# Ledger of designs, part 112: peptides against a protein of PDB entry 4CIC

Target 1, 148 residues: chain A of PDB entry 4CIC
Amino acid sequence: KVSTKGHYGVQAMFDLAQHFGEGPVSLKSIAERQGLSEPYLEQLIAVLRKAGLVKSVRGAQGGYILAREPRDIKVGDIIRVLEGPIAPVESVSQDDPEHSLKFDFSVTKSVWEKVKKSIEEVLDSITLADMLKDAEEAQMAQGYMYYI
Target 2, 147 residues: chain B of PDB entry 4CIC
Amino acid sequence: KVSTKGHYGVQAMFDLAQHFGEGPVSLKSIAERQGLSEPYLEQLIAVLRKAGLVKSVRGAQGGYILAREPRDIKVGDIIRVLEGPIAPVESVSQDDPEHSLKFDFSVTKSVWEKVKKSIEEVLDSITLADMLKDAEEAQMAQGYMYY

## One batch from the design tools (peptide; made by RFdiffusion4, then SolubleMPNN)

Design b2_p20_6_s1 (from b2_p20_6, 11 letters changed)
Fold by OpenDDE base, seed 5:
Structure b2_p20_6_s1 (fold): chain B 148 residues (1-148), chain C 147 residues (1-147), chain A 20 residues (1-20)
Amino acid sequence: as target 1 above (148 residues)
Amino acid sequence: as target 2 above (147 residues)
Amino acid sequence: GKLDLGTDYIELGEKFEIEK
């Protein structure tokens, strides 16, 4: 499962992609459009910035921009930055010492590795540009539904 | 992500698959082999039993068996029983009303639906029989490394 | 009570300990 962090991170990055080339976008505006708390978004953006996916622009018209073109940012890149390596299985919290026998049953591990690989392949196959295209197509389809 | 419940459920089901045809397996023995607490395993097995994936056998040699052949049980079936429908995104707990504007951004939803579909396809492509085969192959490979 | 079994998601991401 993608965490809420990953989900919101992708939304925020997608918002920035929609405004790519239009200049810096304020965190406030992203938060409003995406239904995110501004403080939460600040944390996400800080991580994304540190990873070099976004840039901060200073000034009265300051804010954030994508550091790369939407076509050069995969959803997988965003998720890896926000969540780390895509792991199919929750790290069993080490805190239950009695259950700490991670019998890394090799076979079950292999199942989860297959799931991981599949998720990675999907997320690495989708760019922000692909998402923009999908959004445009959806908007056109909605526009056509209103005219029929 | 598969929950710990799903993970342990698959382990327990795989243990039952390894003993399929040998008769009922005690929860204690499964718990010991899989490194699970017996009470936790009891809860998992209860769910799996209710779903018809396992059967309880009563008696001195009682325990649990797979209700179907290992080839007829997909990992996806186990996960769906234990966790419900495979959801790629954590259900944003409705409890944060301020974040409840599920702008179901259709586009982001589509991304997660693709992930979901991919996970489902993988998990539905793997049976307990496939896992048994993989285990056998791994054991043979280990045996060959010692030679 | 609805056994909310679904909440213990195996988090795919390593806990980013944001080192302060």
Scores: peptide ipSAE 0.027, ipTM 0.786, DockQ to the pose 0.186; fails the geometry check
Fold by OpenDDE base, seed 3:
Structure b2_p20_6_s1 (fold): chain B 148 residues (1-148), chain C 147 residues (1-147), chain A 20 residues (1-20)
Amino acid sequence: as target 1 above (148 residues)
Amino acid sequence: as target 2 above (147 residues)
Amino acid sequence: GKLDLGTDYIELGEKFEIEK
């Protein structure tokens, strides 16, 4: 499960990517298209803005835009901003201090570090531009299915 | 974060792997070495046993053994048994039904599916035998630092 | 539990509440 925050953050950023170059997008319109609550989206956007991934445009036709081109925003960048660094397994031990004998089992830790690295590599390999391309390909594939 | 269950399950299985061929290991001894509560470990072992990864040996020197050789048990096998299949993204929507507009955003789903696949590939690439080897190498490296 | 790429962290599984 991607965190709700990460998942929705990626959705919101993807929505902004779809409208990149068309001008500012209102939070309301993003919320409606992505099925998000506007207040929740506002919180996400605030974080993304602070991190420099999104810009606010003021005015009657104001809203938000990507601060960078879709090709220059990795999914990993979005996730790191919203969720922080992918935590190593060590954080599991904090909720039950009595049973968390700090056996830093180096070997088991290494397994989870490998998993973490793999996740990071995947997320860093996917840009918003890649997602746009995938969406276009999916739409074309669906469109072709209607014409056959 | 690996689930506590997955983490401890891998630790318990690794402990059994370290003792593979030496006979049954008591839950108490595993719990002590791995820093687990014995009752919790009992629950984990019950699941692992039911899945055929662990065997119970009865008697005064009874306990548990790996049901297979360490090379034949992947970390992914342990995780799948304890945690089930790595869930696709769909489960995020269940906790907030009001905001879970089922926009099956095919594209965002595909991102998480790629992540899932990558995790599975990593976990399926690591056996308990690989972990044993890594432990031996780490011990040798530490031993050489003392000399 | 399913690998939860959890809210703040990619969690490789459901939080098992260790029932004390």
Scores: peptide ipSAE 0.028, ipTM 0.782, DockQ to the pose 0.162; fails the geometry check
Fold by OpenDDE base, seed 4:
Structure b2_p20_6_s1 (fold): chain B 148 residues (1-148), chain C 147 residues (1-147), chain A 20 residues (1-20)
Amino acid sequence: as target 1 above (148 residues)
Amino acid sequence: as target 2 above (147 residues)
Amino acid sequence: GKLDLGTDYIELGEKFEIEK
């Protein structure tokens, strides 16, 4: 399961991609279109901005823009920024001394490493431009359904 | 991240695979070898047993065995039993009405579906027999490093 | 179960409530 943070982060970035080249987009407008709370979106955007995926524009027509073209932003880049490295296994919090993962069983670790690699490959294969294309294709398909 | 449950479940199943054909293994012995609490392991084993991946043997030499050969148990089977369907996106708990995923954005959903499929393919490609082979190869490699 | 894709975990399956 991708975290809510990752999910909403990708949604927010996709919204910015849809408006790429149209100028700055307000957080309010993104929140409204994506069904996100504005405070939550502000936190996401702050992280994305700090990572250099988003730029803030100041002024009356201020807001946020993608810092790079949609083709130059992978979904994997967004997820890594928001959630850190893709970890296949939840690190057992060190706080339960009785459940010390004493046996870093190399074999079980290898299974999770394979899962991690597979996820990374998928997420790194998808750009915001790919998502834009998919959206356009989906809209065209829906448009054809309304005209039939 | 695979849950602790999934992780330990795979470890417990792997332990049973290592002892496959040797007879029933006690929960205590599995817990000791895998560094698991016995109560936690008991819960895992109960779920795995109910799903038909593990069998309980009663008696003085009682314990647990794999219900199928290691080659016939995929890691994906273990994970599905313990954790349910592989969900690529955490379902936003319905309890936050303000965060209703109102927009089932087909595009973002498709991304997560691709991730899900990829995870499923990996987990379904690995059997307990594959893990046994990997363990044997790793032990041989370590043995050669000490000489 | 949670698959950790970052700060929030990808849940791979049902949370085991460890009965205390």
Scores: peptide ipSAE 0.031, ipTM 0.789, DockQ to the pose 0.161; fails the geometry check
Fold by OpenDDE base, seed 1:
Structure b2_p20_6_s1 (fold): chain B 148 residues (1-148), chain C 147 residues (1-147), chain A 20 residues (1-20)
Amino acid sequence: as target 1 above (148 residues)
Amino acid sequence: as target 2 above (147 residues)
Amino acid sequence: GKLDLGTDYIELGEKFEIEK
C-alpha cells in the first residue's frame, strides 16, 4: 500500500509535469486541481524541494516548477524521497521487545526481497513523461467516445 | 510493506509446511520455532483455518496441519487471507474527511494498479513448496561452507 | 515510511495493521 503521502506526492508531481514549460504553478492551484489541502501540500513540496525534484520561484507569479524534465523523474524517485527506501516488511521496531523477535528466517526474507525488487522495478520503469503520455491517450479515448 | 500479520502468517505456514506429513504440530512448538507469541499465533491460525489453509486436529497429540500440500498453497493465498486483497494505495479511511479526498486520478491509479499486479504476480509465483526447496538449498550451502 | 504491503492495501509508508 502506497502511503497517502506517496500517493499525493505523485499527484502533485504529475500536476507540475502537466504544467512543465508554462512557468511556476502556485500551491493553491495544485491543491485545487489535485484535491489536496494546501498545508499538506506545503509539507510534501518542502520535502520534494529539499530532494531537488522541485524548484521554488519567487515573485508575484511565483510558485513551483519541476527541477528536471518529466522524462528524468521516475515515480520511484518520488516515492524514495517521500517514504524512503521501499521496505517490503515492517522492521519490528525494537521498542516492543516481546514482539521484536526478528526471526528473519532467511527464506521468508527472500520472499519479501523479491517483492521489493519487483516494486522497485515497476516504479523505476515509470516516468512523469510516461504518465503524461498515458493521460493524453486517456483523454483522446474519451474524446472518441463522445463522437460515437 | 507486508504487515507484521502477513509476515508472521507466512512464517507460521512455512513452519507447518516443514512438518507436512509428520502429523499435527502444536501452536506452542510453532511459536517457539518462529519466535511468535502463542496468543498472536492463535489469532493468525484462526483466520488461516477459517480460510481453509490449515486444519485443526483434536486430541492429546492434537494441533494444526496444512489443509493442502505445500505446492498447492501460494504465498499470495496466505497474504490475501490475512490482509485481504493486495491494495497498492492506502484507502484513505473515510474517518479523516479532510484527507479523504480520493482524487482517484485515473493516471495515478494506473501506476498503483501496475504495482499491485507486480506484487500479485510475485506472491502468486511462490508456493510453500518453493520455500521448502529454498530452505533446503540454503542449508546445503551452509553445509558446504563448513567442509 | 516503509512500503507497507497490507494485503488489502499496500501501504508504502505507513504501518498496516491487519484488522482482527
Scores: peptide ipSAE 0.029, ipTM 0.778, DockQ to the pose 0.264; fails the geometry check

Design b2_p20_6_s2 (from b2_p20_6, 11 letters changed)
Fold by OpenDDE base, seed 5:
Structure b2_p20_6_s2 (fold): chain B 148 residues (1-148), chain C 147 residues (1-147), chain A 20 residues (1-20)
Amino acid sequence: as target 1 above (148 residues)
Amino acid sequence: as target 2 above (147 residues)
Amino acid sequence: GKLDLGEDYIELGTPFKIEK
């Protein structure tokens, strides 16, 4: 399961990608289009800005822009910024702290490392430009379905 | 992130795989070896048993065994049983339930579907037999490092 | 009753909570 943070972060970044080259986009407009809480989005954008994926533009027409071209931003980059390094297994053993034997069973760890690697490969293979292309293709397909 | 349920479930199943053919293993022994709470393991095993991945053996030497050979149990099967369908994005919108506009943004959904597919492919490519082999290789490698 | 096994997640460093 992608975290809500990762999901919304990708949505927000995708919204910015859709408006790339059109100037700064207000957080309010992103929040409205993406169905996000503006305060929550502000927190996400702050992290993304600090990581250099987004730039703030000041002024009456101020807002945010992508700091890089959509082709130069991977989904994996967004996720790593928002969720941290796709960190190995942190055992959040809430229930029985005493018997949390960190048996880092090497074999089970290797399974999860393979999963992690696979996820990273997928997320690093998808750019915001790829997402834009997919969106355009989907819109075209919908348009064609209405004309058939 | 793998749930603790999935993680411990795979550990428990792997323990049973290591003892496959040796007869039934007690939950207590699994719990001790895997560092699991016995009550928690009992819940996991109940689910795994209901799904037909584990069998209960009654008697003085009772316990649990794998219902199938280790080669016939995928990690993906264990995870699906314990966690349900591998859902890539659970919108746990804990924070703002009201504005959970299910904007099923088709594009973002497609990203997560790709991730889901990738996870499923990986988990379905790994059997308990593969894990046993990896464990043996790791033990051999450790043995060689001591020499 | 659905055993509300507390959402203990092992953060495999994947943004994906494989929710139980």
Scores: peptide ipSAE 0.031, ipTM 0.788, DockQ to the pose 0.212; fails the geometry check
Fold by OpenDDE base, seed 3:
Structure b2_p20_6_s2 (fold): chain B 148 residues (1-148), chain C 147 residues (1-147), chain A 20 residues (1-20)
Amino acid sequence: as target 1 above (148 residues)
Amino acid sequence: as target 2 above (147 residues)
Amino acid sequence: GKLDLGEDYIELGTPFKIEK
């Protein structure tokens, strides 16, 4: 599972992608559209900005924009920035010695590494531009359903 | 990430696969070899048994065996039994209204569904027999490094 | 189970809920 942080981060970035070329978007407007808390979004945006995925625009009509075109931002890029490397196995909390993964069997580890690789490949294959296209196609499909 | 439960479940099942055809294996021996607590392993085995992936053998030399051949047990089968359906996104705990995923955007959901599908495909492509083969190859490679 | 991607990893919740 992608963490809530990753999920919301992708949502926020997608919102910015939808407004790409229209100028800066306020965090308030993103929060409202995406159903996010503004304070939480501020934290996410701060991380994304530091990573160079978003830019802040100052002024009365200030806000945030994507730092790159939607086609140049992979979902994997967003996730890596927010959550770090994709881990296939939950880290066993060191706090329960009874549940400590003492034996990292090489073979079992290899299974999880394959899963990790697969996840990375998927996330790196999807750009914000791809998501925009998918959204457009979905809207068209819904629009056609109203006309039938 | 696979949960600890899934991870340990696969380990336990792999241990049983390594001993497949040799008779029943005690939980104690599995726990010792795999570095698991025996009580925790008992819980895992209970679930796996209920799902028909393992069988209990009674008697003085009793224990557990795989219910099917290693080639007929996918890693995905084990994970589905122990963890349920592969979920790509963490369920936002309903308890924090400020962090409630109120808007399940169809497009973002589709991304996670693609991830889910990819995970499932990988896990369903790996059997316990494949793992046994990989282990054998790894041992051979190590053995050749000593010569 | 949640796929915890750690701080640097997308914790992909293991989609494998074992139905009890």
Scores: peptide ipSAE 0.032, ipTM 0.783, DockQ to the pose 0.153; fails the geometry check
Fold by OpenDDE base, seed 2:
Structure b2_p20_6_s2 (fold): chain B 148 residues (1-148), chain C 147 residues (1-147), chain A 20 residues (1-20)
Amino acid sequence: as target 1 above (148 residues)
Amino acid sequence: as target 2 above (147 residues)
Amino acid sequence: GKLDLGEDYIELGTPFKIEK
């Protein structure tokens, strides 16, 4: 499962991608369009900005823009920034009192590493530009369905 | 992330696979070998049994066995039983007051669906028999490194 | 259906917290 943070982060980045080249977008407008709380979005944007995926523009018409072209931002990049490395099964929290013995069960770990690799490959294969294209195609398809 | 439940469930099932054909294995022995609490394992086994992946054997030498051959149990089967359908994104809980609007954003949903499909394909491609084979190969490789 | 991945998540190194 993608965390809520990852999910909403991708939504916010996609919103910025849709407006790429149109100038800065306010957090308020993103929040409204994406159904996010503005305070929550502020936290996401702060992280994304720190990672260099988003830029802030100052001034009365200020806001946020993508720091790179949509084609140069992978979904995987966004997720890594927000959720950290798509780590294979990291450590069973040492503090799970019920599982005191870290049996590093190598075989089960390998299963999860395969899952991780697969997820990474998928997320790294999808750019914001791909998402934009998919959105356009979906809109065209809907438009055609209304005209038929 | 696989839940602890999924992870330990796969471990427990793998333990049963390693003992497949040797008769019933006690929960205590599985718990000890896999580093699980026995009460926690009881909960996992109850779910797995209900799903028909594990059978209980009654009696003094009773315990648990795989209900099917290791080759006929996918990791995906275990995960689906323990965790339910592999959902790519947690449903934004309706109750997250901060995220009241379930914007069914179709494009982002499609991304997560692709991730889900990929996970499912991987998990469905791995059987307990594959895991057994991997374990054997790893043991052999370790044995050869010591010689 | 919620992948009710139990409260305890083993970080499979997947960025995806399967939160319950």
Scores: peptide ipSAE 0.032, ipTM 0.791, DockQ to the pose 0.243; fails the geometry check
Fold by OpenDDE base, seed 4:
Structure b2_p20_6_s2 (fold): chain B 148 residues (1-148), chain C 147 residues (1-147), chain A 20 residues (1-20)
Amino acid sequence: as target 1 above (148 residues)
Amino acid sequence: as target 2 above (147 residues)
Amino acid sequence: GKLDLGEDYIELGTPFKIEK
């Protein structure tokens, strides 16, 4: 499962991609369009900004912009920034100390590593530009359905 | 992230695979070998049994066995039984009910669907027999490092 | 009853929580 943070982070970044080249976008406008709380979005944007994926523009028409072109931002980059490295099975040591995963079973670990690699490959294969293209194609398909 | 349930479920099933053909294995012995609590393992085994992945054998030498050969049980089968359908996105609805994902953005959904498909393909490509083979290869490699 | 084995997620090497 992608965390809510990852999901909303990708949505926010996609919104910024849709407005790329149009100037700074306010957090309020992103929150309204994406159905996010503004305070939650502020937290996401702060992390994304610190990671250099988003830039803050100051002034009367201030807000946020993508720090890179949509083609240069992978979904994987966004997820890594928001959720950290796709950590392999960290020892469940935190919640139930009595059930310390004593046996880091190398074999079960390898299964999860394969899953991780597959997810990374997928997320690294999708850019914000790809998402923009998919959105345009979907809108065109919907537009054709309204004209038929 | 795989849930603790999925992780331990795969471990328990792998333990049963390692003993496949040797007869029933007690929950106690599985719990000891896999570092699981016996009560937790009982819950996992109950679900796996209900799904037809594990069989209970009654008697003095009773316990549990795989219901199928290791080659006929995919990791994906175990995960689906324990965790249900692989959902790539956690339903946002549980933590902040006020922020219902109003916009099922078709585009973001498509990203997660691609991830889901990829996970399913990986998990469905790995059987308990594959895991047994990997374990044997790893043991052989460790044995060679000690010499 | 669905044994609600608590939402303990083992961080597998994937940022994705596989739903329990």
Scores: peptide ipSAE 0.031, ipTM 0.787, DockQ to the pose 0.199; fails the geometry check

Design b2_p20_6_s3 (from b2_p20_6, 11 letters changed)
Fold by OpenDDE base, seed 5:
Structure b2_p20_6_s3 (fold): chain B 148 residues (1-148), chain C 147 residues (1-147), chain A 20 residues (1-20)
Amino acid sequence: as target 1 above (148 residues)
Amino acid sequence: as target 2 above (147 residues)
Amino acid sequence: GKLDLGESWLELGEPFSIEK
């Protein structure tokens, strides 16, 4: 499972991408469309805003917009902002204090570093623009399936 | 974080790989070398044995051995046995019951499926033999740093 | 972060919690 935070963060950012160029969207509207609680979304958006991925617009028609074009926001950027750096395997030692990983098993660490790198590469290869394109293609495919 | 289970499982299997061909190793010796509790290791080894990755040898010099050559055991195999299939993002709905993912966000799901696939590919590309080789290379490199 | 790979928990060390 992608962290709920990462998952919902990507969903929220994707929602903003779908409305990019249409002006600011309210958190309420995003929450409703994405099935998120508004308070939870507020927390996510606050982090994303602080990181410069989202901008707030003030006023009666205020809300949020992407701070950059969808093509300039990688999924990896969103995840790093919300969840922190895709860290290598932190020392398992914190969750099981009785098992001090005494041996810096460099080899096992390297396996997880390879996994990390692979994840980073994937997430950095996908932009919000790519997601928009995929959504459009999926909608077109669904549309064709109803007309056949 | 790789699950503690996956991490320790890979470590235990790697320890067995390092001793492959030398006969059975005791759980105690593995636990000591890998910094694992013996009871925890027993649970891991039981799962690995059931999956056919490890064999138990009975007798005074009994213990455990790899059931297959290190080259025939992928890290991915170990992880799948210990943690189950590298599942796609299960519905976030179970952890936050208040947030029914009403919309099957097919696009977001596809992102995580790509991540999953990438992880699987990496883990399936690494064998215990590869890990042994990497360890040997690392030891050689450390040896050269001291000359 | 917990990389919860649905059937396998890859906890990637940093806060990338892919929760199961």
Scores: peptide ipSAE 0.035, ipTM 0.804, DockQ to the pose 0.288; fails the geometry check
Fold by OpenDDE base, seed 3:
Structure b2_p20_6_s3 (fold): chain B 148 residues (1-148), chain C 147 residues (1-147), chain A 20 residues (1-20)
Amino acid sequence: as target 1 above (148 residues)
Amino acid sequence: as target 2 above (147 residues)
Amino acid sequence: GKLDLGESWLELGEPFSIEK
């Protein structure tokens, strides 16, 4: 399950990508478009800004912009910033802290490492530019279905 | 992060695979070998048994066995039983139940579906028999380094 | 960090406690 944090973070970054080159976007406008609470979005944006994925612009027409072009931001970059490194298995389960996975049995560990690698490869293969392209294609496909 | 439940479930099933054909294995013996609490293992085994991945054998030499051959049990089967279907995004975040992901924005959903598919493909590509083979290869490699 | 993938068990258990 992608965490709510990761999901909303990708949505917020995608919104900023859609407005890239149009100037700063207010948190309020992002929150309204993406169906997020503004306070929650403030927390996400603070983390993303600290990581250098987002920049704040000051002034009357201030707000936030992507710090890099959409093609230079991977979904994996966003997830790593918000969730940290993709760890397949936590060595310390919150549910049983006393049971340190003592026997990180090499074979079971290898299974989870394969899963981790596959997730990383997928998330690193998708940029915000790819997401923009997919959105445009989806809009065009919907537009054609109404004219037929 | 694979849940503790998924991780320990795969370990328990792997232990049963290592003893496949040798007869029933006690929960106590699995717990000792895998470093698991017996009560926790009982919960895992109950779920796995209900799903038909494990069978119980009654009697003085009773215990548990795999219900199928190791080659016929995928890691993905174990995870689906223990964790449910691999869903990429929970539609309802536990942390903010009021914020139903109303805007399951089709584009963001597609990203998570790709992740889900990738995970499923990996987990469905690995059987308990593959894990047994990997364990044997690792033991042989360690044995050759000592000579 | 918990990859909270919502409903699905990718409760890969514990939030990826990204052990640093």
Scores: peptide ipSAE 0.034, ipTM 0.797, DockQ to the pose 0.310; fails the geometry check
Fold by OpenDDE base, seed 2:
Parts: structure tokens; sequence; C-alpha cells
Structure b2_p20_6_s3 (fold): chain B 148 residues (1-148), chain C 147 residues (1-147), chain A 20 residues (1-20)
């Protein structure tokens, strides 16, 4: 599975959100539920932990919890942590002297900046709480389909 | 330069837009202006031509032109041609029986679908004509900085 | 799929299930 870090990171965080308030969740359980390899998940969780999105709980019932409430974690926060800042279009080195090329580059860059901004806006508009709500709604809809 | 097909495709198309109405432009000239390898550009142009965004003109003044006016070519059109349809999140095979996984997958899928839609909306809102206008405005702004 | 954002690849969408 060519898993994008972002995709699996969001899945893992969503799994933790579903169990928020229930105590620590083991990596094994998350991996099993999300269809992820445990080693891969361990890497993701390490990054998320370092960023302060996840907390490790030690002990017999040890595992991981969200460090913040689901409503306080945006999808954008997760993506930024895992992928880094959507790298600003690396400023093509100022050194190419032909003014026209710089100009053309600036215009194309502007297109991608607009795309980036749009992505950020979407991702920052969605919290784990929103995802939980969507999940609940989807479950209800499926439940109704079985009653028809 | 980690040249994404989309980036260079848009650059190439923008170059053709800048020369729209001036006649055919050689691949060599586009490559030189855009800092692209000619072989790479040839591949891009082949795809764009097949999609009907670019026309080949034969003869001594042969080369390529936009097949449509800059206002009639969206950035989204270029990207779709070069990258294909932003592949719908391949439906994870229905076959994994655990209902919960399917559900979680559906929610995460929805997030990416929203992102996809947003990207498409942005890219479809920008034409090559809009880019030309932005270029003109930027040139004017630079001209004023030197005065 | 990877969305080519010019300078950064945003991996958007489901990872291509490489059929095992």
Amino acid sequence: as target 1 above (148 residues)
Amino acid sequence: as target 2 above (147 residues)
Amino acid sequence: GKLDLGESWLELGEPFSIEK
C-alpha cells in the first residue's frame, strides 16, 4: 500500500479520536483497526508525539491518547506535522538573469500558491471532531438503509 | 528542479499563451525560455497535443500554437490532461469485511475528496488569460519599482 | 495520487493499493 504519510496519519489520529476519553490505545490496536503495519504506525506516532498531538501513557494500560481534544486538532495540523510545512515553492534562485523567466515563474508560482492556500483552508476547516461527527452520520445513514 | 509534469505543463502552455497570435513557436524556443529540456517538453507537448490543447503547425515556421484562446484553457484542463483525472481515491476494495475499517476509510476519504474538490475549483477558476493578465500586472509593478 | 503542486508533491488521496 503506497500509503501517503498524511493519509495514514489522519487515519491514526482519527482512530485515537474515536477512542478519546476511553483511555490509552495500543499501537497494535490502531494498526489492526486501520490496516497499518505496526512499525509504520510507530514512526507516524513518534512524529505526532513529538509535535504534541499525541501523548504516550505508560503502564499496563499504556498506549497513546490525543494530546488535545478532537475539536482542537485540525486535519491541517496533522498534515503539517507529517509532511512539514507545505514547502513554499522554493524560490527559484534569483540568479537567472533573464527577467522574462523570472516573471513567468512568478505567475506559475502564484497559481500553485493559490492551490496551496485553498488546500490549507480546507484542511484547517476540518477537525477530528468534525470527522467524528461525519462518521456518526454515516453510521446512522447505514442503519437507516438496513431498515428500508 | 523537481519538475512536476503539471508545473512544467502549465509553464509551457503559458509560454504558448504569451505568444498566442504571433504564430507557431518552436519547442526549442519554449524550452529555452522556460528552462526545460527539449526532450521533456516534447513529451509534454505530445500529451497536450493529443488532448487538443495544442496544435502542431508544419513548415519552415513550424511549431506549436494553442489550440484554443488563452481564455478558453483553464489551468485545470492542463493538469487533468497531464496528470489524468485526479484519480478518485481508489475505492479500497470492498472486500475487507470489518465494517469499522470501511467506515473510517469513508470519513478519511471524504477529507481528501474535499481537498480534491477545492483544488479543482481553484485550478478551474484560473485560465491562461488570467495568467497573462497577472504577468502584465507584475511587469507593470516591476517597472514602477525601477522608477 | 500525488498532486503535483510544482515544488511540492502533496500526496492527496488513497495510497494506491499495490495489489500484493
Scores: peptide ipSAE 0.044, ipTM 0.802, DockQ to the pose 0.080; fails the geometry check
Fold by OpenDDE base, seed 4:
Structure b2_p20_6_s3 (fold): chain B 148 residues (1-148), chain C 147 residues (1-147), chain A 20 residues (1-20)
Amino acid sequence: as target 1 above (148 residues)
Amino acid sequence: as target 2 above (147 residues)
Amino acid sequence: GKLDLGESWLELGEPFSIEK
């Protein structure tokens, strides 16, 4: 599960990418454009800032900017910051105390590790720059549909 | 997230695969070997049976068997039965009612669709027979470390 | 970990207790 945190975090970062080079954007502006609550966005931005993916700019025209160029931020970087490392299958034993037998199901674990690796590869293959490009292409495609 | 259901479901199906051809196994036996509660396993098996992945055998030596050979059951089949289709990014809008603006973030959606496709490809590439083979290889490797 | 894929949560491996 990419959590709601991961989903909204990617949206917020994508919004910042769309405005990259235009100066700082307010949290309010991001929240409005992305359909996010401002308080929730504040929490996300705080984590992203602490991780060095976002910078806060102070002053009358203050707000937030990407700390790196969109091409230098992978979706995987955002997800790792917000969700933590896609944890390997930690032993299921913690949530159901009645299932005390830590069967180290090495084989089942290996299945999930393969899934994890695949997810990481996909997320690490997509940058915010790639997302910007996809958005531009989608807008152009929509624009062509309005002119035809 | 492969839910706890998906995880334990794959374990239960793997146990049945390990005993494939040996006849029916009791839920109690599966539960004991896999460290599952019997009531929880009953629920999983009921779903898997309804989906045609497991068969119930009646009688004194009754229990459960795989409905198909291990090579004909993908992990993806098990997960789809237990978790439903790895749904595409359904609009996040259902869990947070305050975020009513269905911004059809087509670009963000496309990211998750790529992730979904990748997961499906992996899960559909692994059969219970592959898992059996991996288990045998792991056991052999452990056996060699003790010598 | 639970990877929320929008509409579907794929829990990968160990149940991440999402701390409430």
Scores: peptide ipSAE 0.041, ipTM 0.803, DockQ to the pose 0.283; fails the geometry check

